Peptides against a protein of PDB entry 2AUS. Designs and how they scored, part 75

Target 1, 323 residues: chain A of PDB entry 2AUS
Amino acid sequence: ADIKREVIVKDDKAETNPKWGFPPDKRPIELHIQYGVINLDKPPGPTSHEVVAWIKRILNLEKAGHGGTLDPKVSGVLPVALERATRVVQALLPAGKEYVALMHLHGDVPEDKIRAVMKEFEGEIIQRPPLRSAVKRRLRTRKVYYIEILEIDGRDVLFRVGVEAGTYIRSLIHHIGLALGVGAHMAELRRTRSGPFKEDETLVTLHDLVDYYHFWKEDGIEEYIRKAIQPMEKAVEHLPKIWIKDSAVAAVAHGANLTVPGIVKLNAGIKKGDLVAIMTLKDELVALGKAMMSTQEMIERSKGIAVDVEKVFMPRDWYPKLW

## One batch from the design tools (peptide; made by RFdiffusion4, then SolubleMPNN)

Design b2_p14_8_s4 (from b2_p14_8, 8 letters changed)
Fold by OpenDDE base, seed 4:
Structure b2_p14_8_s4 (fold): chain B 323 residues (1-323), chain A 14 residues (1-14)
Amino acid sequence: as target 1 above (323 residues)
Amino acid sequence: DPLKERVERVLARR
């Protein structure tokens, strides 16, 4: 998510009509909610599905979905996509995750040995999904991007870990405990990051949502509920982006594939098969799709299908048909 | 508010 992607401009003269669309910062509150994502601090105890059902009840929503399951006992960052944004979770499921974990060792180990062994678990690890996972129990590789030891208190090791999506921290801790020779278990786990969503000023509780909804409905104060809901565009910040002409927006919003002439600017390093976000020049999410060309091919070619459009978010009438 | 009216039209079409 923190990878700064270079932006390559194909058409430096492309302008956008300020009367068209609804930029993320200019959505009325009702529209903002319809295209919203909550950075929820999931409490320990409930399932991620129970929490989504509570949010739907609190905010009077028909639809919502979460950006990746947290176990009942696990707290922290749970992105909850609302209403028309519900399908943006597709962008978040494959995104990297960060956790803070408390590992309890089953024996005494010198701190220097703990530090040395935990550093060896940075990189590729082999995991088997737990029985409770909807994923078929096959051995698979996962990336551990980093391990940061925060504190060592006797047998308790507090650490931050950045991982590939679907890495099991419980299994990682079990393997660390085996490598230390004493065994270990996961005492506590909190998710501190899910792709672009972090522990920041946008993190809200279920209690905050109750209060902020009340302030809006009973007191007419929109500011709190507006801040508690992020625009759906936040949920795609980690994806490579393609920005399109105003004349191409309505076609893509109707489900047409993006062709090369529609591209104004794009991120460097797009590969064929990558999930990409199609954006307006006002940074509005039009659609998610699969890149059918590399960035280089999208620059060099004058025609062809650049993106196979898989999921449209933008309404068909935000931009006029210009064909 | 012309923005509100446009939002209402966009929301009513779905």
Scores: peptide ipSAE 0.000, ipTM 0.365, DockQ to the pose 0.012
Fold by OpenDDE base, seed 1:
Structure b2_p14_8_s4 (fold): chain B 323 residues (1-323), chain A 14 residues (1-14)
Amino acid sequence: as target 1 above (323 residues)
Amino acid sequence: DPLKERVERVLARR
């Protein structure tokens, strides 16, 4: 999520009409909720599905979805996409995750040996999905981006870990315990990051959501519920972006593929097959799609399909049809 | 870090 992507400008004269669309900062509260994502602090105990069902009841919503399952006993960052934004979770599922974990060792190990062995688990690891996962139990590689030991107290090891999506921390701890020769288990786990969502001022509890919804509905105070809900555009901050002309927005909002002439600016390093966010010049999410060209091909070519549009988010009427 | 703080509170009771 922290990869600064260069922005390449293809059309430096492209302007946007301020009367068209609804930028994230200008959405009325009802529209903000319809295109919202909650950075939820999931409590330990309930399933991620139960928590989504509670949010739907609290906020009187028809639809919601979560940005990646947390087990019942696991707390922390659970992005919950609301209503028309529900499908933005597809951008969050493949995103990197961070956790803080408590590992309990089944024997005494010198601290220097703990530190040395845990450092060897940075990089590529081989995992088998647990029996309880709906995922086929094939051996797979996963990336551990970093391991930061926070504290060692005898047999208890507190650590931060950044991982590729679908890395099982319980399995990582089991393998660390085997490498140490004494065995280990996961005592506690919290997710501290899911792509662009982290533990920050945007993190809210289910209790906060109850209170903030009450303040809005009974007292007419929208400030709290507005701050508790992030715009759906937050959920795509980690993706490579393509910004399009106002004249291309309505076509893409109708489900047309993005063609090269519609591009104003784009991120560097897009590869064919990448998931990309199609944005307006006002940083509104139009659609998610699959890149059909690299960044270089999108610069060099005058025509062709740049993005195969997989999911439209923007309403069809926010921008005029200019074809 | 809410987990760190909770773990520190548990360890400090031991």
Scores: peptide ipSAE 0.009, ipTM 0.521, DockQ to the pose 0.151
Fold by OpenDDE base, seed 5:
Structure b2_p14_8_s4 (fold): chain B 323 residues (1-323), chain A 14 residues (1-14)
Amino acid sequence: as target 1 above (323 residues)
Amino acid sequence: DPLKERVERVLARR
């Protein structure tokens, strides 16, 4: 989310018809829910799957999925993609995560030594996945982007940590405890960020969702449930984007690959093999796909497949067929 | 910060 991406314009004369599509801010409430993502404050206790099942019951939904498992005891930011948006969670799985953790030390350590050793865990670390993970138990490198110590109270260390996807904070705390020579364990953990989703005004509880659904269904007040659900486009804000001509939208919505002539503007720094979001000129998500060219190749070439379309989100009828 | 207040409550109970 924090990567500022330059926007390169390829066609400065490209216009969009205001009558076509449904921009993220102009969806009727039923359509907004069908293309929604909840920034859920997951309570401690339930599994991430139980929480998704409760949201489906509360909101009367057929389908939903979460943007990355939180352990039962772990609270905080759990993106839950709804209905037609359910598969947008694939964009959130590789995204960076932030946590706040309470580490309990098994012995007394001077504060200066705690600070010095924890700073050595910034950068590349070697981790072994825990026994309960669905991930192959091979040693793997992971990035710790930052460690911010918030408070030290004797043997209790409160810290913020930014990490690469699939970094295990419990394993990090265990290794910090070994490096300090006294041992340590994870006492508390909360996830404060998952890619573009953070602790902000969009964070809602399961109780908020119950109340807001009742205000809509019983009182006719849609405002609260509308604000509690983010458009699916929020879930791709951290991806590199390619914006396409209105004439290319219906073809991509039918599952055609994006060709170079369909590109209006694009982010700098796209590499071959990157996951990219294909957008309309109204910032509507059409599809996710794999870049088949770099940004430079998409600028220099007049033809060819720019994006291999892997997952369509936009309905086929929002834009006219112009082929 | 609701988390800081929650951690302070957990620390104050031990």
Scores: peptide ipSAE 0.019, ipTM 0.580, DockQ to the pose 0.121
Fold by OpenDDE base, seed 3:
Structure b2_p14_8_s4 (fold): chain B 323 residues (1-323), chain A 14 residues (1-14)
Amino acid sequence: as target 1 above (323 residues)
Amino acid sequence: DPLKERVERVLARR
């Protein structure tokens, strides 16, 4: 998520009408909620589904969805997309995750050996999904991006780990314990990151949401609930982006595929088959889609389907039809 | 350091 993607400009003369759309910073509070994502600090105890149901009750919402299941005992960063933004969670499911984990060793191991062996688990690892997962139990490769040991206290190892989506930290700890020769189990787990969502000033509790909703409804103070909800565009910050002409926005909002002439600017390094975010020149999310061309092909070609539009978020009326 | 205080709170609950 922290990789600044280069922006290639294809049309430097493209302007946007300030009267069209609703930029993320200019949404009325009700519209901001309709296109919102909460960076929730999920408490330990409840399921991710129970927490989503509570948010729907607290905020009087019809729909919400979460950016990837946390087990009941696991706390921390759970992105919850609201109402019309609910389907943006699909951008977060494949996103990298970070955790802080407490591993308990089943025997005494010298600290230098712990450090050496845990470093060998950085990179590609082979995992088998647990029985409880909806995922077929085939052996699969996963990336461990980094392991940072925070503390070693006898048999207790506290560490930060960055992982590819669907890496099982419990299974990683089990394999580390086997490599150490003593065995190990996961004692504690907290998710500290889910793609662009991290432990920062945007992280809120269920209690914060109750209080902030009350301040808005009873006291007329919208500031707290506005800050507690991120715009849905936050949930796509880690994706490669394609920015389109105002004249192309209504087409894409109606579910038409993005064609090459509609592109104003785009990120470098888009590959065919990548999930991409289609944006307005005001950084509004129009749709998610599958890239049908590379960045290079989108620059060099004058015509053709650039993106197969899979999911529209923008309402059809925010931009006029200019065809 | 919020992380250090949190580690201390996790360790103090054992």
Scores: peptide ipSAE 0.020, ipTM 0.624, DockQ to the pose 0.121

## One batch from the design tools (peptide; made by RFdiffusion4, then SolubleMPNN)

Design b2_p15_1_s1 (from b2_p15_1, 8 letters changed)
Fold by OpenDDE base, seed 4:
Structure b2_p15_1_s1 (fold): chain B 323 residues (1-323), chain A 15 residues (1-15)
Amino acid sequence: as target 1 above (323 residues)
Amino acid sequence: SAEFEQLVAQIRSLE
């Protein structure tokens, strides 16, 4: 998610009308909620679905969805996309995750050996999904991006781990325990990151949401609930972006594919088949789509379909129809 | 509502 992407400008003279659209920082509170994502601190105990149902009740919402299941016993970062933003979870499901895990060893192992063996688990690992997973129990590879040992206290090993989506930390710990020769199990697990969502000042509890909604509805104080909800654009920060002309926005908002002439600027390193975010020049999310060209092709070509638009988020009336 | 208070109580029991 922290990949700094170069921005290539195709049209340095392209301007945007300040009267069109609703930039993420300028949405009225009701509209902000309609296009919001909560960085929820999920408590241990409930399922991710139960927590989403509770958020809908607390905030009086018709629709919501989460950016990737946490097990009942697992706490921490659960992005919850609201109302019109609900479908933005598509961008979060494949995103990398970070966890802090407590591993309990079933025997005594020298600290140096623990450190050495855990370092060997950085990279590609082979996993079989657990029985409770909706995924077919086929062997699959997953990436472990990093393992950071935070603390070793006898048989208890606290560590931070960055992983590819759908990596099972419980299975990782089991394999580490086997490699150490003593066995191990996962004692505790907390998710500290889901794509662009982290443990930061935007992380809120269910209790916070109750209080902040009350302050808004009963006391007329919007500031707390406004801060508790992130704009949906946050949920696509980790994606490669394509910024489009004002004249192209309404067409894309109607579900038209993005053509090359509509592009003002774009991130480097887009490949054909990548999920991309189509943005306005005001950094408003118009749509998600599949890149039909590379960045290089989008620069070199004067025409053609650049993005196959899969999910429109922007209302059709935020920008005028200019065709 | 009583239903909301019950929900809040349930939430607070989990935190």
Scores: peptide ipSAE 0.063, ipTM 0.797, DockQ to the pose 0.956
Fold by OpenDDE base, seed 1:
Structure b2_p15_1_s1 (fold): chain B 323 residues (1-323), chain A 15 residues (1-15)
Amino acid sequence: as target 1 above (323 residues)
Amino acid sequence: SAEFEQLVAQIRSLE
């Protein structure tokens, strides 16, 4: 998720009008909420859907969506996209996840053997989705990016694990237990990361949201609720970006595909078919789309469709029509 | 350890 992407500049003379748009740091509080994402600390107990419903109730919102389901018993990082930002969750669903898990072994195993076997589960693993998942129960490969054993206490193994989206930690623990020869189960699980969202100063509880909303509505204090809500642009930080001319923004905001002449700068390593974020020169999210060209093709070509625009976020009136 | 207990408590933390 933390891959630093090189930025290639196509037009070093491109300027942006400071009067157009609403950069993430300059949005009025109401507009900030409309284009917001909460880094929620989901408590254990409720479903992710119940928590989203509670957030809508607390903040008096019509729409919200979450960046990837946590089971009822699982706590931790649940990105909740608000109102006009709701659709940004599509960028978060495929993003890598990190968890801290407590595995309980069903027998005694030497620590050295535990460490050795768990290390073998880094890389590609075969999983079968659980029955209760909305996903078809087909065998599938998933990537385990890393396993870090934090502590071993007899039969209890606390570990951090980075995984590809839709990896089932419960299934991973079951397979580790089989490989150890004694069996194992998942005792506890917390999600510590979902793409660009992690356990940091932006993590907030439902109680925090209640209090912060009250301070805003009753006392006129915006600071807390403003800090508790991240701009939707945070939810696309892990994606490759394409920055466009001011003259191209309104067309893309109306749902037009991005053409090569509209590109000012872009990340290296874009492949055809990649999900990309189309940004203004003020780092405002205009749209998500599918790359129709590689980075190299976008540099070398003078014309053609660079991005098939799938989801527009920016209002049509933030930038003038210049066509 | 105290770290283990703290991390387990964090996992189990209720709002």
Scores: peptide ipSAE 0.030, ipTM 0.596, DockQ to the pose 0.149
Fold by OpenDDE base, seed 5:
Structure b2_p15_1_s1 (fold): chain B 323 residues (1-323), chain A 15 residues (1-15)
Amino acid sequence: as target 1 above (323 residues)
Amino acid sequence: SAEFEQLVAQIRSLE
């Protein structure tokens, strides 16, 4: 998520009409909710599906979806996409995750040995999915990006861990315990990050949502509920972006593939097959799609399909048809 | 540390 992507400008003369569309910061409250994502602090106890059902009841919504399951006992960052934004969760499923975990050792181990062995688990690890996982129980490689030991208190080890999507922290702790020779188990787990969503001022509880919705509906104060909901564009901040001409927006919003002449600017390092976000010049999400060209091919070519459009988010009427 | 106890207490107090 923290990869700074260079922006390459292809058309420096391209302008946007300020009367067209609804920029993320200029949506009426009802429209903001329809295209919103909540950075929820999921409590321990309920399933991720139960929490999504509660949010739908609290906010009087027809549809919602979460950006990746947390086990019932696991708390922390659960992105919940609302209404028309519900399908943006597909951008969050492959995103990296961070956790804070408490590991309990089943025997005494010197602190120097704990630190040395845990450092060896940075990089590629082989995992077997848990029995209760809907994922096929095949051995698979996963990346551990970093392990940061926060505190060691006798047999209790508190640590921060950054991992590839679908890494099981319980399995990691079990393997660390085996490598230490004493065994270990996961005592506590909290998710502190899911792609662009982290523990920050945007993190809200279910109680906050109840109160903020009440302030809006009963007292006419929309400020709290507006701040509690992020624009759907937040959920794609970690993706490579392609910005398009106003004249191309309506075509893409109707499900047409993006062609090379529609590109104004793009991120460096796009490869064929990458998931990309198609944006307006006002940073509105039009669609998600699969790159059919590299960044270099999109610069060098004058024609061809740049992006195969997989999912449209923008309404068809926000921009005029200019064909 | 007080930070460890507070973080563990926050994780546990949500149960």
Scores: peptide ipSAE 0.030, ipTM 0.613, DockQ to the pose 0.149
Fold by OpenDDE base, seed 2:
Structure b2_p15_1_s1 (fold): chain B 323 residues (1-323), chain A 15 residues (1-15)
Amino acid sequence: as target 1 above (323 residues)
Amino acid sequence: SAEFEQLVAQIRSLE
């Protein structure tokens, strides 16, 4: 997620009309909520679905969705996309995750051996999804990006772990315990990151949302609820981006595929088949789509379908039809 | 509403 993507400019003369669209930082509060994502601190106890239902009730919303299930007992970062932004969770499902986990060992192991064995679990691991998962129980590889041991207290090992989406930390801990020869279980788990969402000043509780909504509705103070909700564009920060001409925005907002002439600038390293975010020159999310060309092909070609548009977010009327 | 107060109380009991 932290890979700085190079930006290649294809049209350095392209300008944007300041009268068109609604930049993420300039949306009226009602529109900001309609295109919002909450970086929720999910409490332990409820399911992710129950928490989403509660947010809908608290904020008087028709629709919401979460950026990847946390188990009932697991706390921490749960992105919740609101209303018209609900479908942006599709960008978060494949995103990397970070956790802080407490592993309890079932026997005594020297610290040096714990450190050595846990380091061997960095990289590709073989996992089988748990029985309770909606995911087909097939053996699959997953990437462990890093393991950082924070503390070792006898049989208790506190560690930070960065993982590919759909890595089961419970299963990782079980396998570490087997490799140590004593066995282990997951005592505690907190998710500290889900793609671009992390533990920072944007993290809010359900209690915060209750209070901030009341301050807005009863006291007329919108500042708190405005800060508690991130623009939907936050949910696509980790994706490769393609920025388009003002003249292409309305067509894409109507569900037309992005053609090569509409591209102003793009990230390097896009491959055919990648999920990409189509952006305006004001960094507004127009749509998500599948790249039909590489970055290099989008630069070299004068015509053709660059992106197959799968999910439109922008309303059709924010930009004029210029065709 | 009584239902909202109950929800708020439930939320506060989880934190």
Scores: peptide ipSAE 0.062, ipTM 0.802, DockQ to the pose 0.975

